# Peptides against a protein of PDB entry 2L5G: the designs that were tried, part 17

Target 1, 41 residues: chain A of PDB entry 2L5G
Amino acid sequence: LSKEELIQNMDRVDREITMVEQQISKLKKKQQQLEEEAAKP

## One batch from the design tools (peptide; aimed at target 1 K3 L6 V13)

Design b2_p22_6 (made by RFdiffusion4; failed a check: too like the target's own chain)
Pose (drawn by RFdiffusion4):
Structure b2_p22_6 (pose): chain A 41 residues (1-41), chain P 22 residues (1-22)
Amino acid sequence: as target 1 above (41 residues)
Amino acid sequence: MVEQQISKLKKKQQQLEEEAAK
């Protein structure tokens, strides 16, 4: 298309990934509490 | 579910890279 309008679409897509990736990071820390509670006597 | 959404977004990124290289 114009070597520019298509480049802008790549940047929007990269942003969506950071939101999904951010949710995994918060869910992984939540596992610690559940894993730590289950390993407690 | 979240890993499948990341894999779909990577495929869309590859398509946009191919269109920009054309």

Design b2_p22_6_s1 (made by RFdiffusion4, then SolubleMPNN; from b2_p22_6, 16 letters changed)
Fold by OpenDDE base, seed 5:
Structure b2_p22_6_s1 (fold): chain B 41 residues (1-41), chain A 22 residues (1-22)
Amino acid sequence: as target 1 above (41 residues)
Amino acid sequence: DLEENLERLKREITKLKELLEK
């Protein structure tokens, strides 16, 4: 792989990381909402 | 799970950085 191909692969993986982190954040927010709803009398 | 996938991707990017520095 050229230096340019390695950088392109790093940029691809960095975008995939960002997408997974956003999915985790959405799921954590939904989990918190469900826990708060379950804690209501 | 998503956290395990994130950890895998972080390992992959570290490996790519190490290859770029060689």
Scores: peptide ipSAE 0.101, ipTM 0.666, DockQ to the pose 0.772
OpenDDE base, seeds 1, 2, 3, 4: peptide ipSAE 0.098, 0.095, 0.099, 0.099; ipTM 0.663, 0.660, 0.663, 0.665

Design b2_p22_6_s2 (made by RFdiffusion4, then SolubleMPNN; from b2_p22_6, 15 letters changed)
Fold by OpenDDE base, seed 5:
Structure b2_p22_6_s2 (fold): chain B 41 residues (1-41), chain A 22 residues (1-22)
Amino acid sequence: as target 1 above (41 residues)
Amino acid sequence: DLKKNLERLERKKKELEELLAK
C-alpha cells in the first residue's frame, strides 16, 4: 500500500469509528429516556 | 455488537498508524 492508500484507509476507519460511537451514544440516550419514563408514575 | 465492532476498528486504526510510522 502507498502512503496515500494507508491515509485513505485510516480516514475510512476513523469515519467508521465515529459512526459506531454515535450509534452507541444514541442507544445510551434512548436507554436513559426509557429508564426515566419507567421511573415516572 | 457495537462495542466489539468499535474494538475491532480501533485495532485496525492502530495497525494503520504503525504502518504509516515505518
Scores: peptide ipSAE 0.375, ipTM 0.831, DockQ to the pose 0.713
OpenDDE base, seeds 1, 2, 3, 4: peptide ipSAE 0.373, 0.373, 0.372, 0.374; ipTM 0.830, 0.830, 0.829, 0.831

Design b2_p22_6_s3 (made by RFdiffusion4, then SolubleMPNN; from b2_p22_6, 17 letters changed)
Fold by OpenDDE base, seed 5:
Structure b2_p22_6_s3 (fold): chain B 41 residues (1-41), chain A 22 residues (1-22)
Amino acid sequence: as target 1 above (41 residues)
Amino acid sequence: KLEENMQRLRREIEKLRELLEK
């Protein structure tokens, strides 16, 4: 692997992590909304 | 599943960084 191929693979994996973190954040926000709705009388 | 995928991807980055520093 060239240094350029390694950097390109790192940039790809960093983007994939960012997408997964955004999905986790969205799911946590949805969970909080459902908990807040269930706590309303 | 998503957290496990994130942890897998973090370990892949760590390996790529170690290879770039050599």
Scores: peptide ipSAE 0.063, ipTM 0.609, DockQ to the pose 0.801
OpenDDE base, seeds 1, 2, 3, 4: peptide ipSAE 0.062, 0.061, 0.054, 0.063; ipTM 0.607, 0.604, 0.578, 0.607

Design b2_p22_6_s4 (made by RFdiffusion4, then SolubleMPNN; from b2_p22_6, 17 letters changed)
Fold by OpenDDE base, seed 5:
Structure b2_p22_6_s4 (fold): chain B 41 residues (1-41), chain A 22 residues (1-22)
Amino acid sequence: as target 1 above (41 residues)
Amino acid sequence: SLKENMDRLRREKKKLEELLKK
């Protein structure tokens, strides 16, 4: 593995992490909205 | 799960960081 291949793999992993974090954030926001709606009489 | 995927990606990142330090 060249240094360049390692950097390219790191950039790929960082993009994948960002995508998964965005999915988790969207799901957490949706969960909070559903909990707030369920807590309203 | 999303959690298991994050845990895999974090382990992969750590491995790549260790290889870049050599």
Scores: peptide ipSAE 0.359, ipTM 0.823, DockQ to the pose 0.709
OpenDDE base, seeds 1, 2, 3, 4: peptide ipSAE 0.355, 0.356, 0.358, 0.358; ipTM 0.821, 0.822, 0.822, 0.822

Design b2_p22_7 (made by RFdiffusion4; failed a check: too like the target's own chain)
Pose (drawn by RFdiffusion4):
Structure b2_p22_7 (pose): chain A 41 residues (1-41), chain P 22 residues (1-22)
Amino acid sequence: as target 1 above (41 residues)
Amino acid sequence: ELEEKKEQLEEEIAEAEAAEEE
């Protein structure tokens, strides 16, 4: 198209990934509490 | 789904660059 309008679309897509990746990082820490509670006597 | 859309956009950019060179 114009080597510019299409480049802008790539930047928006990269932002969406950071939101999904951020949720996994928080969910992984939540596993620690559940894993730590299950391993406790 | 986002990785597939990114791959499609990279392909469309590469095609547009090749067409400009020709």

Design b2_p22_7_s1 (made by RFdiffusion4, then SolubleMPNN; from b2_p22_7, 7 letters changed)
Fold by OpenDDE base, seed 5:
Structure b2_p22_7_s1 (fold): chain B 41 residues (1-41), chain A 22 residues (1-22)
Amino acid sequence: as target 1 above (41 residues)
Amino acid sequence: SLEEKKKRLEKEIEEAERLEEE
């Protein structure tokens, strides 16, 4: 890999990490909503 | 069920956390 390809791969990974973190946040929020619903009689 | 939906979301979180550690 050229230095330019390594930088491009880094920028790609940073975008992928951001997308995964946003997914985790959405899933954790949905999990919390389900736990709050399951705690209702 | 709510429990099946919770279990699915927990699995999707675990898969996403693995991809963040790679």
Scores: peptide ipSAE 0.025, ipTM 0.450, DockQ to the pose 0.028
OpenDDE base, seeds 1, 2, 3, 4: peptide ipSAE 0.021, 0.022, 0.022, 0.023; ipTM 0.365, 0.381, 0.364, 0.379; seeds 1, 2, 3 fail the geometry check

Design b2_p22_7_s2 (made by RFdiffusion4, then SolubleMPNN; from b2_p22_7, 7 letters changed)
Fold by OpenDDE base, seed 5:
Structure b2_p22_7_s2 (fold): chain B 41 residues (1-41), chain A 22 residues (1-22)
Amino acid sequence: as target 1 above (41 residues)
Amino acid sequence: ELKEKKERLERELEEAEKKEEE
């Protein structure tokens, strides 16, 4: 792979990591909301 | 894992940069 092809592959993986981390954050926020609603009388 | 894949690509990039200086 050329240096440019390796950089392009790295940039793609960084985007995939960012998308997964955003999904994890959204799921954690939803979990917290469900736990808060379940704790209401 | 995606993080392990990133670390591999960063090493492969560093090795490619060293070969461009030779």
Scores: peptide ipSAE 0.163, ipTM 0.719, DockQ to the pose 0.723
OpenDDE base, seeds 1, 2, 3, 4: peptide ipSAE 0.159, 0.160, 0.162, 0.159; ipTM 0.714, 0.714, 0.719, 0.716

Design b2_p22_7_s3 (made by RFdiffusion4, then SolubleMPNN; from b2_p22_7, 10 letters changed)
Fold by OpenDDE base, seed 4:
Structure b2_p22_7_s3 (fold): chain B 41 residues (1-41), chain A 22 residues (1-22)
Amino acid sequence: as target 1 above (41 residues)
Amino acid sequence: NLKEKMERLKREIEEAEKKEKE
């Protein structure tokens, strides 16, 4: 891997991390909504 | 049901958190 290929791979991983973090945030918000609905009689 | 949906979302969160740490 050249230095340029390593930088391109880092930029790709940073984008993949950001996408996964956004997915986690959306899923945690949906989980909280379902927990709040389950706590209602 | 609601419980099964929560258990599914919990698994999907755990799988996403695993991918973030890889």
Scores: peptide ipSAE 0.034, ipTM 0.529, DockQ to the pose 0.027
OpenDDE base, seeds 1, 2, 3, 5: peptide ipSAE 0.034, 0.031, 0.033, 0.034; ipTM 0.530, 0.525, 0.528, 0.531

Design b2_p22_7_s4 (made by RFdiffusion4, then SolubleMPNN; from b2_p22_7, 7 letters changed)
Fold by OpenDDE base, seed 3:
Structure b2_p22_7_s4 (fold): chain B 41 residues (1-41), chain A 22 residues (1-22)
Amino acid sequence: as target 1 above (41 residues)
Amino acid sequence: ELEEKKERLLRELKEAERREEE
């Protein structure tokens, strides 16, 4: 692979990481909301 | 996982950069 192709592959992986981290953050926020709702009488 | 893949690509990039300086 050329240096340019390696950079392009890295940029793709960084986008995939960012998307997964955003999904994890949304799931954690939804988990917290469900825990707060379950703690209400 | 994705982080191990990123670390591999960073190693391969650093090796490609050294070959451009030779």
Scores: peptide ipSAE 0.195, ipTM 0.741, DockQ to the pose 0.735
OpenDDE base, seeds 1, 2, 4, 5: peptide ipSAE 0.191, 0.190, 0.194, 0.191; ipTM 0.738, 0.737, 0.740, 0.737

Design b2_p22_8 (made by RFdiffusion4; failed a check: a repeat of another design)
Pose (drawn by RFdiffusion4):
Formats: C-alpha cells, structure tokens, sequence
Structure b2_p22_8 (pose): chain A 41 residues (1-41), chain P 22 residues (1-22)
C-alpha cells in the first residue's frame, strides 16, 4: 500500500501480544502458590 | 491453551502483514 500504513499495523499487533504474554506471567506465579501449598506437609 | 492459541493467531497476522509490506 504505502510502505507506511502497513508498517503501522505491525506495531498494533505487537502490542496485543504483550497483553496475552502478561497474563501468562501472572498465571505462572499463581502456580507457585498452588504448587507450594500442595508440597507443604 | 486458549492464550497460546491467541498468540499463534497473532503471529499468523504478522506474516500476512509482512507479505503485504514486501
């Protein structure tokens, strides 16, 4: 199209990945509590 | 699994935009 309008779309997509990736990082830490509680006597 | 599927769909959109920009 214009080697510019299409480039802008790539930047918006990259931002959406960071939101999904941020949820997995918080969920992973939550596993620690559940994993740590299950391993406790 | 649903979150991994969303990431894989977004990577496919990136490939399409790279092809259109090339």
Amino acid sequence: as target 1 above (41 residues)
Amino acid sequence: TMVEQQISKLKKKQQQLEEEAA

Design b2_p22_8_s1 (made by RFdiffusion4, then SolubleMPNN; from b2_p22_8, 18 letters changed; failed a check: too like the target's own chain)
Amino acid sequence: SELQQNMDRLRREITKLKELLE

Design b2_p22_8_s2 (made by RFdiffusion4, then SolubleMPNN; from b2_p22_8, 18 letters changed; failed a check: too like the target's own chain)
Amino acid sequence: KELEENMDRLRREITKLKELLS

Design b2_p22_8_s3 (made by RFdiffusion4, then SolubleMPNN; from b2_p22_8, 19 letters changed; failed a check: too like the target's own chain)
Amino acid sequence: DELKQNMDRLEREITELKKLLS

Design b2_p22_8_s4 (made by RFdiffusion4, then SolubleMPNN; from b2_p22_8, 16 letters changed; failed a check: too like the target's own chain)
Amino acid sequence: SELQQNMDRLEEEKKKLEELLA

## One batch from the design tools (peptide; aimed at target 1 L34 A38 A39)

Design b2_p23_1 (made by RFdiffusion4)
Amino acid sequence: AAAAAAAAAAAAAAAAAAAAAAA
Pose (drawn by RFdiffusion4):
Structure b2_p23_1 (pose): chain A 41 residues (1-41), chain P 23 residues (backbone only)
Amino acid sequence: as target 1 above (41 residues)
Amino acid sequence: not in this file (backbone only, 23 residues)
């Protein structure tokens, strides 16, 4: 289209990935508490 | 999808804690 308007769409998509990826990082740490609690005597 | 995965992980951790208590 103009080697510019389409480039801008790529930058918006990359931002959405960071939000999904940030949720997994927090959910992975939550597993530690549940995994640590289950392994406790 | 993130909520369903978190619920499944919590259920699996509860089952593992129940099995450890039984042992």

Design b2_p23_1_s1 (made by RFdiffusion4, then SolubleMPNN; from b2_p23_1, 19 letters changed)
Fold by OpenDDE base, seed 3:
Structure b2_p23_1_s1 (fold): chain B 41 residues (1-41), chain A 23 residues (1-23)
Amino acid sequence: as target 1 above (41 residues)
Amino acid sequence: DIEKKLKELQKQMEEKKAENAAA
């Protein structure tokens, strides 16, 4: 890979990390909601 | 419900990857 291709791949990975972190946050919020709902009699 | 939410988030991730590849 050229230097430019490596930079492009790094930028792609950084965007993917940000997206995954946002999805993890949404999943954690949904998990908490389901745990609170399951705790109701 | 967790599985449905995961599938929806995976769909959104793939859509965003397609947008990034087209830019």
Scores: peptide ipSAE 0.031, ipTM 0.471, DockQ to the pose 0.122
OpenDDE base, seeds 1, 2, 4, 5: peptide ipSAE 0.030, 0.029, 0.030, 0.030; ipTM 0.469, 0.455, 0.467, 0.475

Design b2_p23_1_s2 (made by RFdiffusion4, then SolubleMPNN; from b2_p23_1, 22 letters changed)
Fold by OpenDDE base, seed 3:
Structure b2_p23_1_s2 (fold): chain B 41 residues (1-41), chain A 23 residues (1-23)
Amino acid sequence: as target 1 above (41 residues)
Amino acid sequence: DIQEKLKKLEKELEEKKKKREAE
């Protein structure tokens, strides 16, 4: 791999990381909402 | 369920982070 191909691969992986982290955050927020709804009388 | 989905995404995140450390 050239240095340019390595940078392009890193940029791709960083975008993929960001997408997975956003999905995790959305699911954690949904979990918290279900816990808060279950705690309401 | 949500927990199984979280566990799958956390594993995928760890695999991507390891890939980034190896590049």
Scores: peptide ipSAE 0.567, ipTM 0.892, DockQ to the pose 0.123
OpenDDE base, seeds 1, 2, 4, 5: peptide ipSAE 0.566, 0.566, 0.565, 0.565; ipTM 0.892, 0.892, 0.891, 0.892

Design b2_p23_1_s3 (made by RFdiffusion4, then SolubleMPNN; from b2_p23_1, 21 letters changed; failed a check: too like the target's own chain)
Amino acid sequence: ELEELEKKLEKQMEEEKAKREAE

Design b2_p23_1_s4 (made by RFdiffusion4, then SolubleMPNN; from b2_p23_1, 22 letters changed)
Fold by OpenDDE base, seed 4:
Structure b2_p23_1_s4 (fold): chain B 41 residues (1-41), chain A 23 residues (1-23)
Amino acid sequence: as target 1 above (41 residues)
Amino acid sequence: EIEKKLKELEKKAQEEKKKREEE
């Protein structure tokens, strides 16, 4: 891989990680909401 | 269901981090 290809691959992986972390955050928030709704008597 | 999707996404994040460390 050229230095440019390595940088492009790194930038792609960064975007993919950021997208996955945003999805994780959204799902954790939705899980907490469902747990709080289920804990209401 | 949500916990399974969360675990799958966490696994993907770790796989992508590992690829970066191997490059």
Scores: peptide ipSAE 0.033, ipTM 0.546, DockQ to the pose 0.122
OpenDDE base, seeds 1, 2, 3, 5: peptide ipSAE 0.030, 0.030, 0.033, 0.032; ipTM 0.537, 0.433, 0.550, 0.545

Design b2_p23_2 (made by RFdiffusion4)
Amino acid sequence: AAAAAAAKAAALAALKAALAAKA
Pose (drawn by RFdiffusion4):
Structure b2_p23_2 (pose): chain A 41 residues (1-41), chain P 23 residues (1-23)
Amino acid sequence: as target 1 above (41 residues)
Amino acid sequence: XXXXXXXKAAALAALKAALAAKA
């Protein structure tokens, strides 16, 4: 289209990934509490 | 609240079973 308008769309998509990826990082740490609680005597 | 506590207890039981299978 103009080698510019389409480039801007790529930058918006990359921001959406960071939000999904951020949720997994928080959920992974939550597993630690559940995994640590289950391993405790 | 009771349903959430039951789901958490089931998840902890599954984790204990998975740790026992790994040992």

Design b2_p23_2_s1 (made by RFdiffusion4, then SolubleMPNN; from b2_p23_2, 20 letters changed; failed a check: too like the target's own chain)
Amino acid sequence: DEEKKKKLEKKLQQIREELKKKE

Design b2_p23_2_s2 (made by RFdiffusion4, then SolubleMPNN; from b2_p23_2, 20 letters changed)
Fold by OpenDDE base, seed 5:
Structure b2_p23_2_s2 (fold): chain B 41 residues (1-41), chain A 23 residues (1-23)
Amino acid sequence: as target 1 above (41 residues)
Amino acid sequence: EEKKKEELKKKLEEIREELKKKE
């Protein structure tokens, strides 16, 4: 791979990490909502 | 999802180590 191809692959993986982190954050927020709903009478 | 994040972080580290060898 060229230096430019490695940078392009790095930028792709950084975007994929950001998308997965956003999905994990949404799942954690949904878990908290379900726990708060289950704690209501 | 957390397992996928860890796999992507490992791939990012591999790319960074290959980039350092070309500098």
Scores: peptide ipSAE 0.169, ipTM 0.700, DockQ to the pose 0.017
OpenDDE base, seeds 1, 2, 3, 4: peptide ipSAE 0.169, 0.169, 0.168, 0.167; ipTM 0.698, 0.699, 0.699, 0.698

Design b2_p23_2_s3 (made by RFdiffusion4, then SolubleMPNN; from b2_p23_2, 20 letters changed; failed a check: too like the target's own chain)
Amino acid sequence: DEKKKKELEKKLQQIREELEKKK

Design b2_p23_2_s4 (made by RFdiffusion4, then SolubleMPNN; from b2_p23_2, 20 letters changed)
Fold by OpenDDE base, seed 4:
Structure b2_p23_2_s4 (fold): chain B 41 residues (1-41), chain A 23 residues (1-23)
Amino acid sequence: as target 1 above (41 residues)
Amino acid sequence: EEEKKKKLEEKLQQIRKELEEKK
């Protein structure tokens, strides 16, 4: 791969990481909400 | 999802290494 193709691949993977991190954050927040709801009388 | 994140981070590290080897 050229230097430009490596940079483009890096930028693509970095965007994919950001999207996965956002999805993990949403899942963790939903898990916490379910745990808090289950702990309420 | 955490395993997918880890695989992407490993791929990013590989791309950064290949980019450094070309400098």
Scores: peptide ipSAE 0.296, ipTM 0.786, DockQ to the pose 0.017
OpenDDE base, seeds 1, 2, 3, 5: peptide ipSAE 0.294, 0.296, 0.293, 0.294; ipTM 0.785, 0.786, 0.785, 0.787

Design b2_p23_3 (made by RFdiffusion4)
Pose (drawn by RFdiffusion4):
Structure b2_p23_3 (pose): chain A 41 residues (1-41), chain P 23 residues (1-23)
Amino acid sequence: as target 1 above (41 residues)
Amino acid sequence: EEEEEREERLEELEEEEEEEEEE
C-alpha cells in the first residue's frame, strides 16, 4: 500500500502479544504458590 | 504414592481457587 501504513499495523500487533505474554508470566508465578503448597508437608 | 497425593492436593487447591473466582 505505502510501505508505511502497513508498517504501522505490525507495531500494533506486537503490542497485543505483550499483553498475552504478561498474563502467562503472572500465571506461572501463581503455580509456584500452588506447587509450593502442595509440596509442603 | 507421595507424588499422587501431591497431585491430588494440587487439583483440590485449583478447584478451590476456581470456586473463589466464580463467586

Design b2_p23_3_s1 (made by RFdiffusion4, then SolubleMPNN; from b2_p23_3, 11 letters changed; failed a check: too like the target's own chain)
Amino acid sequence: SEEEEKQKKLQQLIEEEKKKEEE

Design b2_p23_3_s2 (made by RFdiffusion4, then SolubleMPNN; from b2_p23_3, 14 letters changed; failed a check: too like the target's own chain)
Amino acid sequence: KEKEEKLKKLQKLKEEEEKKKAK

Design b2_p23_3_s3 (made by RFdiffusion4, then SolubleMPNN; from b2_p23_3, 12 letters changed; failed a check: too like the target's own chain)
Amino acid sequence: SAEKEKEKKLQELIEEEKKKKEE

Design b2_p23_3_s4 (made by RFdiffusion4, then SolubleMPNN; from b2_p23_3, 14 letters changed)
Fold by OpenDDE base, seed 2:
Structure b2_p23_3_s4 (fold): chain B 41 residues (1-41), chain A 23 residues (1-23)
Amino acid sequence: as target 1 above (41 residues)
Amino acid sequence: DEKKKKLEKLEKLKKEEEEKKKK
């Protein structure tokens, strides 16, 4: 792996992490909404 | 984030090497 290939792979992984973190945030918000709805009498 | 700072440093070093290779 060249230095350029290592940097490109790190950039790719950072983008993939950011996408997964955004998905986790959306899922946590949806979970909280469902928990709040289930807790309403 | 420490990984983000490390990545930014590596990207800067890449640009500096590309500029040195074009001179």
Scores: peptide ipSAE 0.038, ipTM 0.553, DockQ to the pose 0.011
OpenDDE base, seeds 1, 3, 4, 5: peptide ipSAE 0.027, 0.030, 0.032, 0.037; ipTM 0.209, 0.195, 0.207, 0.559; seeds 1, 3 fail the geometry check

Design b2_p23_4 (made by RFdiffusion4; failed a check: a repeat of another design)
Amino acid sequence: AAAAAAAAAAAAAAAAAAAAAAA
Pose (drawn by RFdiffusion4):
Structure b2_p23_4 (pose): chain A 41 residues (1-41), chain P 23 residues (backbone only)
Amino acid sequence: as target 1 above (41 residues)
Amino acid sequence: not in this file (backbone only, 23 residues)
C-alpha cells in the first residue's frame, strides 16, 4: 500500500501481544502461591 | 479476561484437591 501505513499496523499488533503476555506472567506467579500452599505440611 | 478467570478457578480447584490428598 505505501510501505508506511502497513508498517504502522505491525506496531499495533505487537502491543496486543504484550497484554496477553503480561497476563501469563501474573498467572504464573499465582501458581507459586498455590504450589507453595499445596507443598506445605 | 473471562478465559483467564476460568483457568485461574480451575487451577485453584486442582491445588485444593492436591492439598487435600497430601493431608

Design b2_p23_4_s1 (made by RFdiffusion4, then SolubleMPNN; from b2_p23_4, 21 letters changed; failed a check: too like the target's own chain)
Amino acid sequence: KEKFIEKLKKKQQQYEEEAAKRK

Design b2_p23_4_s2 (made by RFdiffusion4, then SolubleMPNN; from b2_p23_4, 21 letters changed; failed a check: too like the target's own chain)
Amino acid sequence: MEEFISKLKKLQQQYEEEAAKRK

Design b2_p23_4_s3 (made by RFdiffusion4, then SolubleMPNN; from b2_p23_4, 21 letters changed; failed a check: too like the target's own chain)
Amino acid sequence: EQQFIEKLKKLQQQYEEEAAKRK

Design b2_p23_4_s4 (made by RFdiffusion4, then SolubleMPNN; from b2_p23_4, 22 letters changed; failed a check: too like the target's own chain)
Amino acid sequence: SKEFIEKLKKLQEQYEKEKAKRK

Design b2_p23_5 (made by RFdiffusion4; failed a check: too like the target's own chain)
Pose (drawn by RFdiffusion4):
Structure b2_p23_5 (pose): chain A 41 residues (1-41), chain P 23 residues (1-23)
Amino acid sequence: as target 1 above (41 residues)
Amino acid sequence: KKKQQQLEEELQKKQEEQEEEEK
């Protein structure tokens, strides 16, 4: 199309990935509490 | 999420076992 309008669409997609990826990192830390609670006597 | 559900089930089972031992 113009080697520029299409480049801009790539940058918007990369931002969406960071939001999904930020949710997995928070959910992984939540597993620590549940894993740590379950391993406690 | 499935792993968190399994851990919650393991906590519930452990609490039941502790209650049986106390009885």

Design b2_p23_5_s1 (made by RFdiffusion4, then SolubleMPNN; from b2_p23_5, 11 letters changed)
Fold by OpenDDE base, seed 2:
Structure b2_p23_5_s1 (fold): chain B 41 residues (1-41), chain A 23 residues (1-23)
Amino acid sequence: as target 1 above (41 residues)
Amino acid sequence: MKKLEELKKEIEKKKEEKEKEEK
């Protein structure tokens, strides 16, 4: 692995992490909405 | 991810230093 390949792999992983964090945030918001809906009488 | 950004910045600095040393 060249230093170039290492930085490119780090950039890829950082983008993949950002995408997963956005998905987790959306899922947590949906979970909260379902919990709030289930808590309504 | 502050640690990954720091490592990226250190790698880029070392690339710039090498590119200056080859000139």
Scores: peptide ipSAE 0.036, ipTM 0.533, DockQ to the pose 0.008
OpenDDE base, seeds 1, 3, 4, 5: peptide ipSAE 0.033, 0.031, 0.035, 0.036; ipTM 0.402, 0.353, 0.530, 0.531

Design b2_p23_5_s2 (made by RFdiffusion4, then SolubleMPNN; from b2_p23_5, 13 letters changed)
Fold by OpenDDE base, seed 5:
Structure b2_p23_5_s2 (fold): chain B 41 residues (1-41), chain A 23 residues (1-23)
Amino acid sequence: as target 1 above (41 residues)
Amino acid sequence: MEKLQKLQEEIAKKEQEKKKEEA
């Protein structure tokens, strides 16, 4: 692997991680909404 | 209950995906 290939692979992984983290954040927000709805009398 | 469990399972899958990309 060239230095350029290593940087390109790192940049790809960083983008994929960011997308997954945004998905997790959205799912956690939906989880919180369901927990708040279940806690309402 | 079922929808909350499905979301927890989906979160766990995404956390595993993240861990796989970090390895």
Scores: peptide ipSAE 0.155, ipTM 0.751, DockQ to the pose 0.139
OpenDDE base, seeds 1, 2, 3, 4: peptide ipSAE 0.152, 0.151, 0.154, 0.154; ipTM 0.750, 0.749, 0.752, 0.750

Design b2_p23_5_s3 (made by RFdiffusion4, then SolubleMPNN; from b2_p23_5, 12 letters changed; failed a check: too like the target's own chain)
Amino acid sequence: MEKLKKLEEEIAKKKKEKEKEEA

Design b2_p23_5_s4 (made by RFdiffusion4, then SolubleMPNN; from b2_p23_5, 17 letters changed)
Fold by OpenDDE base, seed 4:
Structure b2_p23_5_s4 (fold): chain B 41 residues (1-41), chain A 23 residues (1-23)
Amino acid sequence: as target 1 above (41 residues)
Amino acid sequence: MEKIEKLKKEIEEKEKEKKLKEE
């Protein structure tokens, strides 16, 4: 791997982490909404 | 209940995926 290929791989991993974090946030929000709906009398 | 359990499992799998990419 050249220095350029290592930087490109790092930038790819950083984008993939950001996408996973956004997915986790969306899933946690859906979980909270379902827990709040299930807790209504 | 089943849908909440599925979401909890999917969150746990995504947190594991995130951790593996940060290492």
Scores: peptide ipSAE 0.193, ipTM 0.777, DockQ to the pose 0.250
OpenDDE base, seeds 1, 2, 3, 5: peptide ipSAE 0.189, 0.193, 0.190, 0.190; ipTM 0.774, 0.777, 0.775, 0.775

Design b2_p23_6 (made by RFdiffusion4; failed a check: too like the target's own chain)
Pose (drawn by RFdiffusion4):
Structure b2_p23_6 (pose): chain A 41 residues (1-41), chain P 23 residues (1-23)
Amino acid sequence: as target 1 above (41 residues)
Amino acid sequence: ITMVEQQISKLKKKQQQLEEEAA
């Protein structure tokens, strides 16, 4: 289209990935509490 | 994004198993 309007769409998509990826990271740390609690005597 | 969403679903299933073991 103009080697510029389409480039801008790529930057918006990359931002959406950071939000989904930020949720996995917080959920992975939550597993530590549950995994640590389950391994406790 | 579809592959990352599938990873969230697998993590949620693992968390359910861990909650069962702790209860």

Design b2_p23_6_s1 (made by RFdiffusion4, then SolubleMPNN; from b2_p23_6 with T2D V4L; failed a check: too like the target's own chain)
Amino acid sequence: IDMLEQQISKLKKKQQQLEEEAA

Design b2_p23_6_s2 (made by RFdiffusion4, then SolubleMPNN; from b2_p23_6 with T2K V4L; failed a check: too like the target's own chain)
Amino acid sequence: IKMLEQQISKLKKKQQQLEEEAA

Design b2_p23_6_s3 (made by RFdiffusion4, then SolubleMPNN; from b2_p23_6 with V4L; failed a check: too like the target's own chain)
Amino acid sequence: ITMLEQQISKLKKKQQQLEEEAA

Design b2_p23_6_s4 (made by RFdiffusion4, then SolubleMPNN; from b2_p23_6 with I1L V4L; failed a check: too like the target's own chain)
Amino acid sequence: LTMLEQQISKLKKKQQQLEEEAA

Design b2_p23_7 (made by RFdiffusion4; failed a check: a repeat of another design)
Pose (drawn by RFdiffusion4):
Structure b2_p23_7 (pose): chain A 41 residues (1-41), chain P 23 residues (1-23)
Amino acid sequence: as target 1 above (41 residues)
Amino acid sequence: ITMVEQQISKLKKKQQQLEEEAA
């Protein structure tokens, strides 16, 4: 289209990935509490 | 995004199993 308008769409998509990826990082740490609680005597 | 969402679904299942083991 103009080697510019389409480039801007790529940057918006990359931002959406960071939101999903941020949720997995928080959920992974939550597993530690549940994994640590289950391993406790 | 579809692959990362699939990872979230697998993680939620693992968390449910861990909650069952702790209870």

Design b2_p23_7_s1 (made by RFdiffusion4, then SolubleMPNN; from b2_p23_7 with V4L; failed a check: too like the target's own chain)
Amino acid sequence: ITMLEQQISKLKKKQQQLEEEAA

